Peptides against a protein of PDB entry 8RAJ. Designs and how they scored, part 1

Every score and structure here is a prediction.

Target 1, 54 residues: chain A of PDB entry 8RAJ
Amino acid sequence: LPAENEDPDKAVVDLHRSPPKTKDPDLTPSGIIAKVKAGDMTQETARELLLAMR
Structure headers, positions and changes below count from the first letter of each chain, unless a header shows other numbers.
Peptide ipSAE is a variant of ipSAE made for these designs: the mean of its two directions, with the distance scale d0 fixed at 1.0 Angstrom where the peptide's residues are scored. Compare it only between designs on the same protein; published cut-offs may not carry over.
The geometry check fails a fold that doesn't show the stated peptide or that is severely misdrawn somewhere.

## One batch from the design tools (peptide; made by RFdiffusion4, then SolubleMPNN)

Design b1_p8_1_s1 (from b1_p8_1 with E4D H5E)
Fold by OpenDDE base, seed 3:
Structure b1_p8_1_s1 (fold): chain B 54 residues (1-54), chain A 8 residues (1-8)
Amino acid sequence: as target 1 above (54 residues)
Amino acid sequence: SLEDELLA
């Protein structure tokens, strides 16, 4: 069973643990960028996610 | 932009 780590406060997308569900609004390019700006995501994680969406 | 830096 994919462990849906839905952290209600911070969707920490761990690319190594759970494949990002493409329907998560936090995984949109705009959502990713917003999380980085808020300090809720590292630039490295954001880069990996954005590249995976291409 | 931050987007450009992340995609670069």
Scores: peptide ipSAE 0.282, ipTM 0.821, DockQ to the pose 0.497
Fold by OpenDDE base, seed 1:
Structure b1_p8_1_s1 (fold): chain B 54 residues (1-54), chain A 8 residues (1-8)
Amino acid sequence: as target 1 above (54 residues)
Amino acid sequence: SLEDELLA
């Protein structure tokens, strides 16, 4: 049985981590907004990330 | 929208 190691460690978007590959769904604008809505990211962190993506 | 608030 392939243990789908769904590592539940949802990638905490660390601003100090190497810029994730543009294909990380957690770091898309939509993904960031979704995390804020879910309470999994602060608005300040989201703002910084979104601004850095422009 | 939340997006507008975050980008304002």
Scores: peptide ipSAE 0.285, ipTM 0.822, DockQ to the pose 0.504
Fold by OpenDDE base, seed 5:
Structure b1_p8_1_s1 (fold): chain B 54 residues (1-54), chain A 8 residues (1-8)
Amino acid sequence: as target 1 above (54 residues)
Amino acid sequence: SLEDELLA
C-alpha cells in the first residue's frame, strides 16, 4: 500500500486532539491568530478554540 | 483587533 505522505507541515489543529501539551505554540492564542492570518485555520475554528481557553 | 473579530 502506498505510504500516504502525510504532509507533516499541516498541523491540523484537531479540536478533538488530546489537551495540548501546554508547550504547543500552535495552540496558544497567538498561534491560533497566526494560523488564521496565514489562512491555515478558519475563523470559526479559531473562535471555538479561543473561547475554550478562557 | 483580529482577536476581537474572532470573538465577535
Scores: peptide ipSAE 0.291, ipTM 0.823, DockQ to the pose 0.523
Fold by OpenDDE base, seed 4:
Structure b1_p8_1_s1 (fold): chain B 54 residues (1-54), chain A 8 residues (1-8)
Amino acid sequence: as target 1 above (54 residues)
Amino acid sequence: SLEDELLA
């Protein structure tokens, strides 16, 4: 069976590992919303990240 | 919008 190419380069956003890098496009509000829409992030994680940026 | 739901 073809191995599902889970792109290992998908930066796992871990709230507990490192503060969000403001320069990381994946951690901008727009980037977070895009990840949720793509199914790459849960709504709960996105909510926590967005609230932490406020 | 999804954004509004996430921020609510």
Scores: peptide ipSAE 0.278, ipTM 0.819, DockQ to the pose 0.619

Design b1_p8_2_s2 (from b1_p8_2 with T1S E4D)
Fold by OpenDDE base, seed 5:
Structure b1_p8_2_s2 (fold): chain B 54 residues (1-54), chain A 8 residues (1-8)
Amino acid sequence: as target 1 above (54 residues)
Amino acid sequence: SLEDELLA
C-alpha cells in the first residue's frame, strides 16, 4: 500500500486532539491568530478554540 | 483587533 505522505507541515489543529501539551505554540492564542492570518485555520475554528481557553 | 473579530 502506498505510504500516504502525510504532509507533516499541516498541523491540523484537531479540536478533538488530546489537551495540548501546554508547550504547543500552535495552540496558544497567538498561534491560533497566526494560523488564521496565514489562512491555515478558519475563523470559526479559531473562535471555538479561543473561547475554550478562557 | 483580529482577536476581537474572532470573538465577535
Scores: peptide ipSAE 0.291, ipTM 0.823, DockQ to the pose 0.518
Fold by OpenDDE base, seed 1:
Structure b1_p8_2_s2 (fold): chain B 54 residues (1-54), chain A 8 residues (1-8)
Amino acid sequence: as target 1 above (54 residues)
Amino acid sequence: SLEDELLA
């Protein structure tokens, strides 16, 4: 049985981590907004990330 | 929208 190691460690978007590959769904604008809505990211962190993506 | 608030 392939243990789908769904590592539940949802990638905490660390601003100090190497810029994730543009294909990380957690770091898309939509993904960031979704995390804020879910309470999994602060608005300040989201703002910084979104601004850095422009 | 939340997006507008975050980008304002």
Scores: peptide ipSAE 0.285, ipTM 0.822, DockQ to the pose 0.505
Fold by OpenDDE base, seed 4:
Structure b1_p8_2_s2 (fold): chain B 54 residues (1-54), chain A 8 residues (1-8)
Amino acid sequence: as target 1 above (54 residues)
Amino acid sequence: SLEDELLA
């Protein structure tokens, strides 16, 4: 069976590992919303990240 | 919008 190419380069956003890098496009509000829409992030994680940026 | 739901 073809191995599902889970792109290992998908930066796992871990709230507990490192503060969000403001320069990381994946951690901008727009980037977070895009990840949720793509199914790459849960709504709960996105909510926590967005609230932490406020 | 999804954004509004996430921020609510």
Scores: peptide ipSAE 0.278, ipTM 0.819, DockQ to the pose 0.613
Fold by OpenDDE base, seed 3:
Structure b1_p8_2_s2 (fold): chain B 54 residues (1-54), chain A 8 residues (1-8)
Amino acid sequence: as target 1 above (54 residues)
Amino acid sequence: SLEDELLA
């Protein structure tokens, strides 16, 4: 069973643990960028996610 | 932009 780590406060997308569900609004390019700006995501994680969406 | 830096 994919462990849906839905952290209600911070969707920490761990690319190594759970494949990002493409329907998560936090995984949109705009959502990713917003999380980085808020300090809720590292630039490295954001880069990996954005590249995976291409 | 931050987007450009992340995609670069």
Scores: peptide ipSAE 0.282, ipTM 0.821, DockQ to the pose 0.506

Design b1_p8_3_s1 (from b1_p8_3, 4 letters changed)
Fold by OpenDDE base, seed 4:
Structure b1_p8_3_s1 (fold): chain B 54 residues (1-54), chain A 8 residues (1-8)
Amino acid sequence: as target 1 above (54 residues)
Amino acid sequence: SLVDELLA
């Protein structure tokens, strides 16, 4: 079976790359609100998260 | 709004 040589150079984490703005969409205010509306997050947890973001 | 309720 041909070992697909994944080019090891692609694994070079560019240390100069701006830290990925982990815009975790789930941690945005809109994302949090969406989770609450979907029933995937409690209102209390959402409140705590939103307050912590201020 | 839900936002108002969450932040109240």
Scores: peptide ipSAE 0.242, ipTM 0.806, DockQ to the pose 0.546
Fold by OpenDDE base, seed 1:
Structure b1_p8_3_s1 (fold): chain B 54 residues (1-54), chain A 8 residues (1-8)
Amino acid sequence: as target 1 above (54 residues)
Amino acid sequence: SLVDELLA
């Protein structure tokens, strides 16, 4: 069985690596606003999420 | 606007 040489360097969590930009369209400002408009999210939740993104 | 309300 090929020993998957797990490159030990890949296990180094770069603490300075920008958190992966959540490409989740639902978590973007536009996505949040769209959910509010659609009635799928409360204004309060949207506010909290948007503030957390600052 | 809705955006203004959300950010207020």
Scores: peptide ipSAE 0.242, ipTM 0.805, DockQ to the pose 0.419
Fold by OpenDDE base, seed 2:
Structure b1_p8_3_s1 (fold): chain B 54 residues (1-54), chain A 8 residues (1-8)
Amino acid sequence: as target 1 above (54 residues)
Amino acid sequence: SLVDELLA
């Protein structure tokens, strides 16, 4: 009988995987501010994004 | 605050 190639890549369901946050945390006001503080976003881009949220 | 600076 052909050995059923059990695909060993059964994705180990990480039980500790945080549920996918439906909202991009990087696009929240707090996320934007955090990126600016980290140097990962310019103040100009942050300003535009924050204003677009109003 | 940084927020005030960003929105100024």
Scores: peptide ipSAE 0.241, ipTM 0.805, DockQ to the pose 0.430
Fold by OpenDDE base, seed 3:
Structure b1_p8_3_s1 (fold): chain B 54 residues (1-54), chain A 8 residues (1-8)
Amino acid sequence: as target 1 above (54 residues)
Amino acid sequence: SLVDELLA
C-alpha cells in the first residue's frame, strides 16, 4: 500500500489520533485559525479543536 | 467574522 505521503512538514492535527501537545504552535487558537484561513483545516475541525481547548 | 462562525 503506498505510504500515504504524509507531508512531514504538515503537523497532523487529528483530534482522535493523539492528544494535542500544548507546545505545538500549530495547535494554538491562533494557529488553528491560520490553518482554516489557509485552507489547511475545515471549519468543523477547527470548531471541535477550539471547543476542546476551552 | 471567521471567529464568530467557528464559535457559533
Scores: peptide ipSAE 0.236, ipTM 0.800, DockQ to the pose 0.517

Design b1_p8_3_s3 (from b1_p8_3, 4 letters changed)
Fold by OpenDDE base, seed 2:
Structure b1_p8_3_s3 (fold): chain B 54 residues (1-54), chain A 8 residues (1-8)
Amino acid sequence: as target 1 above (54 residues)
Amino acid sequence: SLEDRLLS
């Protein structure tokens, strides 16, 4: 059975892919507030993080 | 707002 030539182009890691601007949305003030609203973060932890960013 | 409460 002919080995399916997996297109070697799929392995081309685009080196020009801009590093994901890891603006970690979770570390933005808006992201923190969103986590609190979702129940994924306590208000106290959020307060501490937000104050540390000021 | 929730934000006001967190920063307060």
Scores: peptide ipSAE 0.292, ipTM 0.833, DockQ to the pose 0.463
Fold by OpenDDE base, seed 1:
Structure b1_p8_3_s3 (fold): chain B 54 residues (1-54), chain A 8 residues (1-8)
Amino acid sequence: as target 1 above (54 residues)
Amino acid sequence: SLEDRLLS
């Protein structure tokens, strides 16, 4: 089987690639608001979370 | 908006 020469240059871990800020989509302001709208979070909890993000 | 109410 031909060894596909995986171009080792593609393994350039861009060290400057900021780790994908896996911003937990659930912890974004938009995500929090979406949960409240869906009834999955109380307004009070949402308020506390949103204020803590400021 | 809901956002305004949560942040007020």
Scores: peptide ipSAE 0.290, ipTM 0.832, DockQ to the pose 0.519
Fold by OpenDDE base, seed 3:
Structure b1_p8_3_s3 (fold): chain B 54 residues (1-54), chain A 8 residues (1-8)
Amino acid sequence: as target 1 above (54 residues)
Amino acid sequence: SLEDRLLS
């Protein structure tokens, strides 16, 4: 049976697709503070990140 | 607050 030619046209990556605004919730000020409280981030690293977000 | 300490 002939191999179904997978339509190569389906792989057209829409280059004009706006990058998904992935709001990384972990990179918000509240997310950073939450990581420090959880012990997953040092206060120093958190300070640097928070200052860079200003 | 923790926030105040981080931003001080």
Scores: peptide ipSAE 0.289, ipTM 0.832, DockQ to the pose 0.519
Fold by OpenDDE base, seed 4:
Parts: C-alpha cells; sequence; structure tokens
Structure b1_p8_3_s3 (fold): chain B 54 residues (1-54), chain A 8 residues (1-8)
C-alpha cells in the first residue's frame, strides 16, 4: 500500500506571523487575580507575581 | 477590591 507522503510543506512556520502574543492568560494580572479568586493561588504568591510584573 | 488588597 503506497504510504501517503504527508506533504512536509504544511509545517510552514510563518516566520512573519507575529509570535502569537501568547500572553499566557495565567500570567497576566487579571489571570493571577482570577487564580486567587478560584483558590488556585495564595494571595502572597499573587502579590509577589504582581509586584514583579510592575 | 481584591486587587487593591494584593497591590497595597
Amino acid sequence: as target 1 above (54 residues)
Amino acid sequence: SLEDRLLS
């Protein structure tokens, strides 16, 4: 059975695509605050992270 | 707010 040559050309990493500003939503100030509200982060850790981001 | 408390 002929192995379908998966066209390797589909991995065209568009180098000109601005790196998705994958603003890790978890590392944004809003994301940090959301984690605290959800109980997934302590207030102390959140404070440290928020201060480091300023 | 929670934000104010975290940043104070």
Scores: peptide ipSAE 0.288, ipTM 0.832, DockQ to the pose 0.472

Design b1_p8_4_s2
Fold by OpenDDE base, seed 5:
Order: sequence, then structure tokens, then C-alpha cells
Structure b1_p8_4_s2 (fold): chain B 54 residues (1-54), chain A 8 residues (1-8)
Amino acid sequence: as target 1 above (54 residues)
Amino acid sequence: SLEDQLLA
């Protein structure tokens, strides 16, 4: 089966992924908001992530 | 703010 080339550039913020290394800019509140603005993250996912960070 | 909307 052809290995689906997952585009490495789509940082899929997997909510189930290992606790973000504190240095991932995509998992900061500002990074999350930026992804939502770009259409790269749903509002629901963003809400869950932001709440988990509080 | 967008943050407020996301957390509402």
C-alpha cells in the first residue's frame, strides 16, 4: 500500500499527542489562535486545548 | 476577542 505521504508541514495538533514540549509554538495560546484564524484548526479543538492549558 | 469567542 502506498505510504500516504502525510504532508509534514501540516502540524496536526493531535489532542492525543504526547504533552507538548513546552517549546512548540503551535501549542501556545497564541499559536492556537493563529491556527484558528488561518483555518487550520476548528474552534472546538482550540477551545479544548485552551481550557486544558488553564 | 477571538479568545473570548473560543472560550464562550
Scores: peptide ipSAE 0.345, ipTM 0.850, DockQ to the pose 0.543
Fold by OpenDDE base, seed 4:
Structure b1_p8_4_s2 (fold): chain B 54 residues (1-54), chain A 8 residues (1-8)
Amino acid sequence: as target 1 above (54 residues)
Amino acid sequence: SLEDQLLA
């Protein structure tokens, strides 16, 4: 069976590892929302990240 | 919007 090409370059957002880098486009509010829409992030994780940015 | 739902 073809291995699902999980793109290893997808930055795993770990809330417990490092503070969100504000300059990382993947961790901007727009980037977070885009990841949720793409199915690459859960709504719960997105909520936590967005609230932490407030 | 999805944003509003996430922030609600």
Scores: peptide ipSAE 0.339, ipTM 0.848, DockQ to the pose 0.574
Fold by OpenDDE base, seed 3:
Structure b1_p8_4_s2 (fold): chain B 54 residues (1-54), chain A 8 residues (1-8)
Amino acid sequence: as target 1 above (54 residues)
Amino acid sequence: SLEDQLLA
């Protein structure tokens, strides 16, 4: 079973550990961009996630 | 845009 790293405060998406659940609102393109703007996600992680969604 | 930068 993929270990769901649910951080109660932040959905930490580790692409190396758990495939992101596509239904997580934090993993939408808009959600990813919002996290980067808020400083809650690195640009590199955001890039990887956005590319994986294509 | 930030999106353009991330996807570039």
Scores: peptide ipSAE 0.339, ipTM 0.848, DockQ to the pose 0.585
Fold by OpenDDE base, seed 1:
Structure b1_p8_4_s2 (fold): chain B 54 residues (1-54), chain A 8 residues (1-8)
Amino acid sequence: as target 1 above (54 residues)
Amino acid sequence: SLEDQLLA
């Protein structure tokens, strides 16, 4: 099987590649608000989380 | 808004 020459230049870790912001949709302001609306989070917890994100 | 209430 031909050894696929992995182009070593593809290993250039683009340091400017923003780490995939795993935007946990549950930890976004919108996600937090959505959880509160759904009754899945208390207002107090939501408030604390939202304030911590500021 | 609910957001305003939470941040208030």
Scores: peptide ipSAE 0.348, ipTM 0.852, DockQ to the pose 0.411

Design b1_p8_4_s3
Fold by OpenDDE base, seed 2:
Structure b1_p8_4_s3 (fold): chain B 54 residues (1-54), chain A 8 residues (1-8)
Amino acid sequence: as target 1 above (54 residues)
Amino acid sequence: SLVDELLA
């Protein structure tokens, strides 16, 4: 009988995987501010994004 | 605050 190639890549369901946050945390006001503080976003881009949220 | 600076 052909050995059923059990695909060993059964994705180990990480039980500790945080549920996918439906909202991009990087696009929240707090996320934007955090990126600016980290140097990962310019103040100009942050300003535009924050204003677009109003 | 940084927020005030960003929105100024």
Scores: peptide ipSAE 0.241, ipTM 0.805, DockQ to the pose 0.426
Fold by OpenDDE base, seed 3:
Structure b1_p8_4_s3 (fold): chain B 54 residues (1-54), chain A 8 residues (1-8)
Amino acid sequence: as target 1 above (54 residues)
Amino acid sequence: SLVDELLA
C-alpha cells in the first residue's frame, strides 16, 4: 500500500489520533485559525479543536 | 467574522 505521503512538514492535527501537545504552535487558537484561513483545516475541525481547548 | 462562525 503506498505510504500515504504524509507531508512531514504538515503537523497532523487529528483530534482522535493523539492528544494535542500544548507546545505545538500549530495547535494554538491562533494557529488553528491560520490553518482554516489557509485552507489547511475545515471549519468543523477547527470548531471541535477550539471547543476542546476551552 | 471567521471567529464568530467557528464559535457559533
Scores: peptide ipSAE 0.236, ipTM 0.800, DockQ to the pose 0.513
Fold by OpenDDE base, seed 1:
Structure b1_p8_4_s3 (fold): chain B 54 residues (1-54), chain A 8 residues (1-8)
Amino acid sequence: as target 1 above (54 residues)
Amino acid sequence: SLVDELLA
């Protein structure tokens, strides 16, 4: 069985690596606003999420 | 606007 040489360097969590930009369209400002408009999210939740993104 | 309300 090929020993998957797990490159030990890949296990180094770069603490300075920008958190992966959540490409989740639902978590973007536009996505949040769209959910509010659609009635799928409360204004309060949207506010909290948007503030957390600052 | 809705955006203004959300950010207020």
Scores: peptide ipSAE 0.242, ipTM 0.805, DockQ to the pose 0.416
Fold by OpenDDE base, seed 4:
Structure b1_p8_4_s3 (fold): chain B 54 residues (1-54), chain A 8 residues (1-8)
Amino acid sequence: as target 1 above (54 residues)
Amino acid sequence: SLVDELLA
């Protein structure tokens, strides 16, 4: 079976790359609100998260 | 709004 040589150079984490703005969409205010509306997050947890973001 | 309720 041909070992697909994944080019090891692609694994070079560019240390100069701006830290990925982990815009975790789930941690945005809109994302949090969406989770609450979907029933995937409690209102209390959402409140705590939103307050912590201020 | 839900936002108002969450932040109240």
Scores: peptide ipSAE 0.242, ipTM 0.806, DockQ to the pose 0.541

Design b1_p8_4_s4
Fold by OpenDDE base, seed 3:
Structure b1_p8_4_s4 (fold): chain B 54 residues (1-54), chain A 8 residues (1-8)
Amino acid sequence: as target 1 above (54 residues)
Amino acid sequence: SLEDELLA
């Protein structure tokens, strides 16, 4: 069973643990960028996610 | 932009 780590406060997308569900609004390019700006995501994680969406 | 830096 994919462990849906839905952290209600911070969707920490761990690319190594759970494949990002493409329907998560936090995984949109705009959502990713917003999380980085808020300090809720590292630039490295954001880069990996954005590249995976291409 | 931050987007450009992340995609670069």
Scores: peptide ipSAE 0.282, ipTM 0.821, DockQ to the pose 0.517
Fold by OpenDDE base, seed 1:
Structure b1_p8_4_s4 (fold): chain B 54 residues (1-54), chain A 8 residues (1-8)
Amino acid sequence: as target 1 above (54 residues)
Amino acid sequence: SLEDELLA
């Protein structure tokens, strides 16, 4: 049985981590907004990330 | 929208 190691460690978007590959769904604008809505990211962190993506 | 608030 392939243990789908769904590592539940949802990638905490660390601003100090190497810029994730543009294909990380957690770091898309939509993904960031979704995390804020879910309470999994602060608005300040989201703002910084979104601004850095422009 | 939340997006507008975050980008304002």
Scores: peptide ipSAE 0.285, ipTM 0.822, DockQ to the pose 0.521
Fold by OpenDDE base, seed 5:
Structure b1_p8_4_s4 (fold): chain B 54 residues (1-54), chain A 8 residues (1-8)
Amino acid sequence: as target 1 above (54 residues)
Amino acid sequence: SLEDELLA
C-alpha cells in the first residue's frame, strides 16, 4: 500500500486532539491568530478554540 | 483587533 505522505507541515489543529501539551505554540492564542492570518485555520475554528481557553 | 473579530 502506498505510504500516504502525510504532509507533516499541516498541523491540523484537531479540536478533538488530546489537551495540548501546554508547550504547543500552535495552540496558544497567538498561534491560533497566526494560523488564521496565514489562512491555515478558519475563523470559526479559531473562535471555538479561543473561547475554550478562557 | 483580529482577536476581537474572532470573538465577535
Scores: peptide ipSAE 0.291, ipTM 0.823, DockQ to the pose 0.539
Fold by OpenDDE base, seed 4:
Structure b1_p8_4_s4 (fold): chain B 54 residues (1-54), chain A 8 residues (1-8)
Amino acid sequence: as target 1 above (54 residues)
Amino acid sequence: SLEDELLA
């Protein structure tokens, strides 16, 4: 069976590992919303990240 | 919008 190419380069956003890098496009509000829409992030994680940026 | 739901 073809191995599902889970792109290992998908930066796992871990709230507990490192503060969000403001320069990381994946951690901008727009980037977070895009990840949720793509199914790459849960709504709960996105909510926590967005609230932490406020 | 999804954004509004996430921020609510």
Scores: peptide ipSAE 0.278, ipTM 0.819, DockQ to the pose 0.638

Design b1_p8_5_s2 (from b1_p8_5, 4 letters changed)
Fold by OpenDDE base, seed 1:
Structure b1_p8_5_s2 (fold): chain B 54 residues (1-54), chain A 8 residues (1-8)
Amino acid sequence: as target 1 above (54 residues)
Amino acid sequence: SLVDELLA
């Protein structure tokens, strides 16, 4: 069985690596606003999420 | 606007 040489360097969590930009369209400002408009999210939740993104 | 309300 090929020993998957797990490159030990890949296990180094770069603490300075920008958190992966959540490409989740639902978590973007536009996505949040769209959910509010659609009635799928409360204004309060949207506010909290948007503030957390600052 | 809705955006203004959300950010207020």
Scores: peptide ipSAE 0.242, ipTM 0.805, DockQ to the pose 0.424
Fold by OpenDDE base, seed 2:
Structure b1_p8_5_s2 (fold): chain B 54 residues (1-54), chain A 8 residues (1-8)
Amino acid sequence: as target 1 above (54 residues)
Amino acid sequence: SLVDELLA
């Protein structure tokens, strides 16, 4: 009988995987501010994004 | 605050 190639890549369901946050945390006001503080976003881009949220 | 600076 052909050995059923059990695909060993059964994705180990990480039980500790945080549920996918439906909202991009990087696009929240707090996320934007955090990126600016980290140097990962310019103040100009942050300003535009924050204003677009109003 | 940084927020005030960003929105100024």
Scores: peptide ipSAE 0.241, ipTM 0.805, DockQ to the pose 0.397
Fold by OpenDDE base, seed 3:
Structure b1_p8_5_s2 (fold): chain B 54 residues (1-54), chain A 8 residues (1-8)
Amino acid sequence: as target 1 above (54 residues)
Amino acid sequence: SLVDELLA
C-alpha cells in the first residue's frame, strides 16, 4: 500500500489520533485559525479543536 | 467574522 505521503512538514492535527501537545504552535487558537484561513483545516475541525481547548 | 462562525 503506498505510504500515504504524509507531508512531514504538515503537523497532523487529528483530534482522535493523539492528544494535542500544548507546545505545538500549530495547535494554538491562533494557529488553528491560520490553518482554516489557509485552507489547511475545515471549519468543523477547527470548531471541535477550539471547543476542546476551552 | 471567521471567529464568530467557528464559535457559533
Scores: peptide ipSAE 0.236, ipTM 0.800, DockQ to the pose 0.475
Fold by OpenDDE base, seed 4:
Structure b1_p8_5_s2 (fold): chain B 54 residues (1-54), chain A 8 residues (1-8)
Amino acid sequence: as target 1 above (54 residues)
Amino acid sequence: SLVDELLA
């Protein structure tokens, strides 16, 4: 079976790359609100998260 | 709004 040589150079984490703005969409205010509306997050947890973001 | 309720 041909070992697909994944080019090891692609694994070079560019240390100069701006830290990925982990815009975790789930941690945005809109994302949090969406989770609450979907029933995937409690209102209390959402409140705590939103307050912590201020 | 839900936002108002969450932040109240």
Scores: peptide ipSAE 0.242, ipTM 0.806, DockQ to the pose 0.522

Design b1_p8_5_s4 (from b1_p8_5, 3 letters changed)
Fold by OpenDDE base, seed 1:
Structure b1_p8_5_s4 (fold): chain B 54 residues (1-54), chain A 8 residues (1-8)
Amino acid sequence: as target 1 above (54 residues)
Amino acid sequence: SLEDDLLA
């Protein structure tokens, strides 16, 4: 089987690559706020998470 | 707003 030459250039971690947008809706500011409103997260935890995102 | 309260 031909060894797929992994393009060594793909191993270059683009340091300028925007951090993968957390596609987890639960980890977005809106998702966090929604959890608090639903009673699924404490206000304190939400505050910590939101502040960490800034 | 709840958001304001969370960020305050």
Scores: peptide ipSAE 0.229, ipTM 0.797, DockQ to the pose 0.508
Fold by OpenDDE base, seed 4:
Structure b1_p8_5_s4 (fold): chain B 54 residues (1-54), chain A 8 residues (1-8)
Amino acid sequence: as target 1 above (54 residues)
Amino acid sequence: SLEDDLLA
């Protein structure tokens, strides 16, 4: 059985962590929106992140 | 759009 190791720890964006390097695809605006659409991020967290990077 | 809602 393919162990879908969805490491749940990788999905948690720590808002208190140093702003991620702009090269992390998961923390681009598009990546954030994609996570919300996938149900992997709350809309509120996404909003906070998107506003913080503006 | 979802993007607009997130940024509003």
Scores: peptide ipSAE 0.220, ipTM 0.793, DockQ to the pose 0.576
Fold by OpenDDE base, seed 3:
Structure b1_p8_5_s4 (fold): chain B 54 residues (1-54), chain A 8 residues (1-8)
Amino acid sequence: as target 1 above (54 residues)
Amino acid sequence: SLEDDLLA
């Protein structure tokens, strides 16, 4: 079952909870960076996600 | 850039 993000306004991105979906705009490099700048994602999580996309 | 810092 796709882990539905329960919060429609905030995609909870956790590599340990759900694998990154490449089709999720919040998981694109630009989306990740935007979340970090907004304070909605930690730098550590962002780093892990960005590395997993390479 | 923030991206560069995150990937460094």
Scores: peptide ipSAE 0.226, ipTM 0.795, DockQ to the pose 0.486
Fold by OpenDDE base, seed 5:
Structure b1_p8_5_s4 (fold): chain B 54 residues (1-54), chain A 8 residues (1-8)
Amino acid sequence: as target 1 above (54 residues)
Amino acid sequence: SLEDDLLA
């Protein structure tokens, strides 16, 4: 059975994805900052997301 | 802070 390659890209916040349901912890300001610190999000993407939330 | 750098 082919191992379902869990696409690591699924963990990347897609800026074009439907507005996060208010309950996604990954899309809170703190969650975004945490992803940047972990190297899972670029600073530029984080900036765009944070600005869109203001 | 990282937050300041992200918002600058």
Scores: peptide ipSAE 0.224, ipTM 0.794, DockQ to the pose 0.565

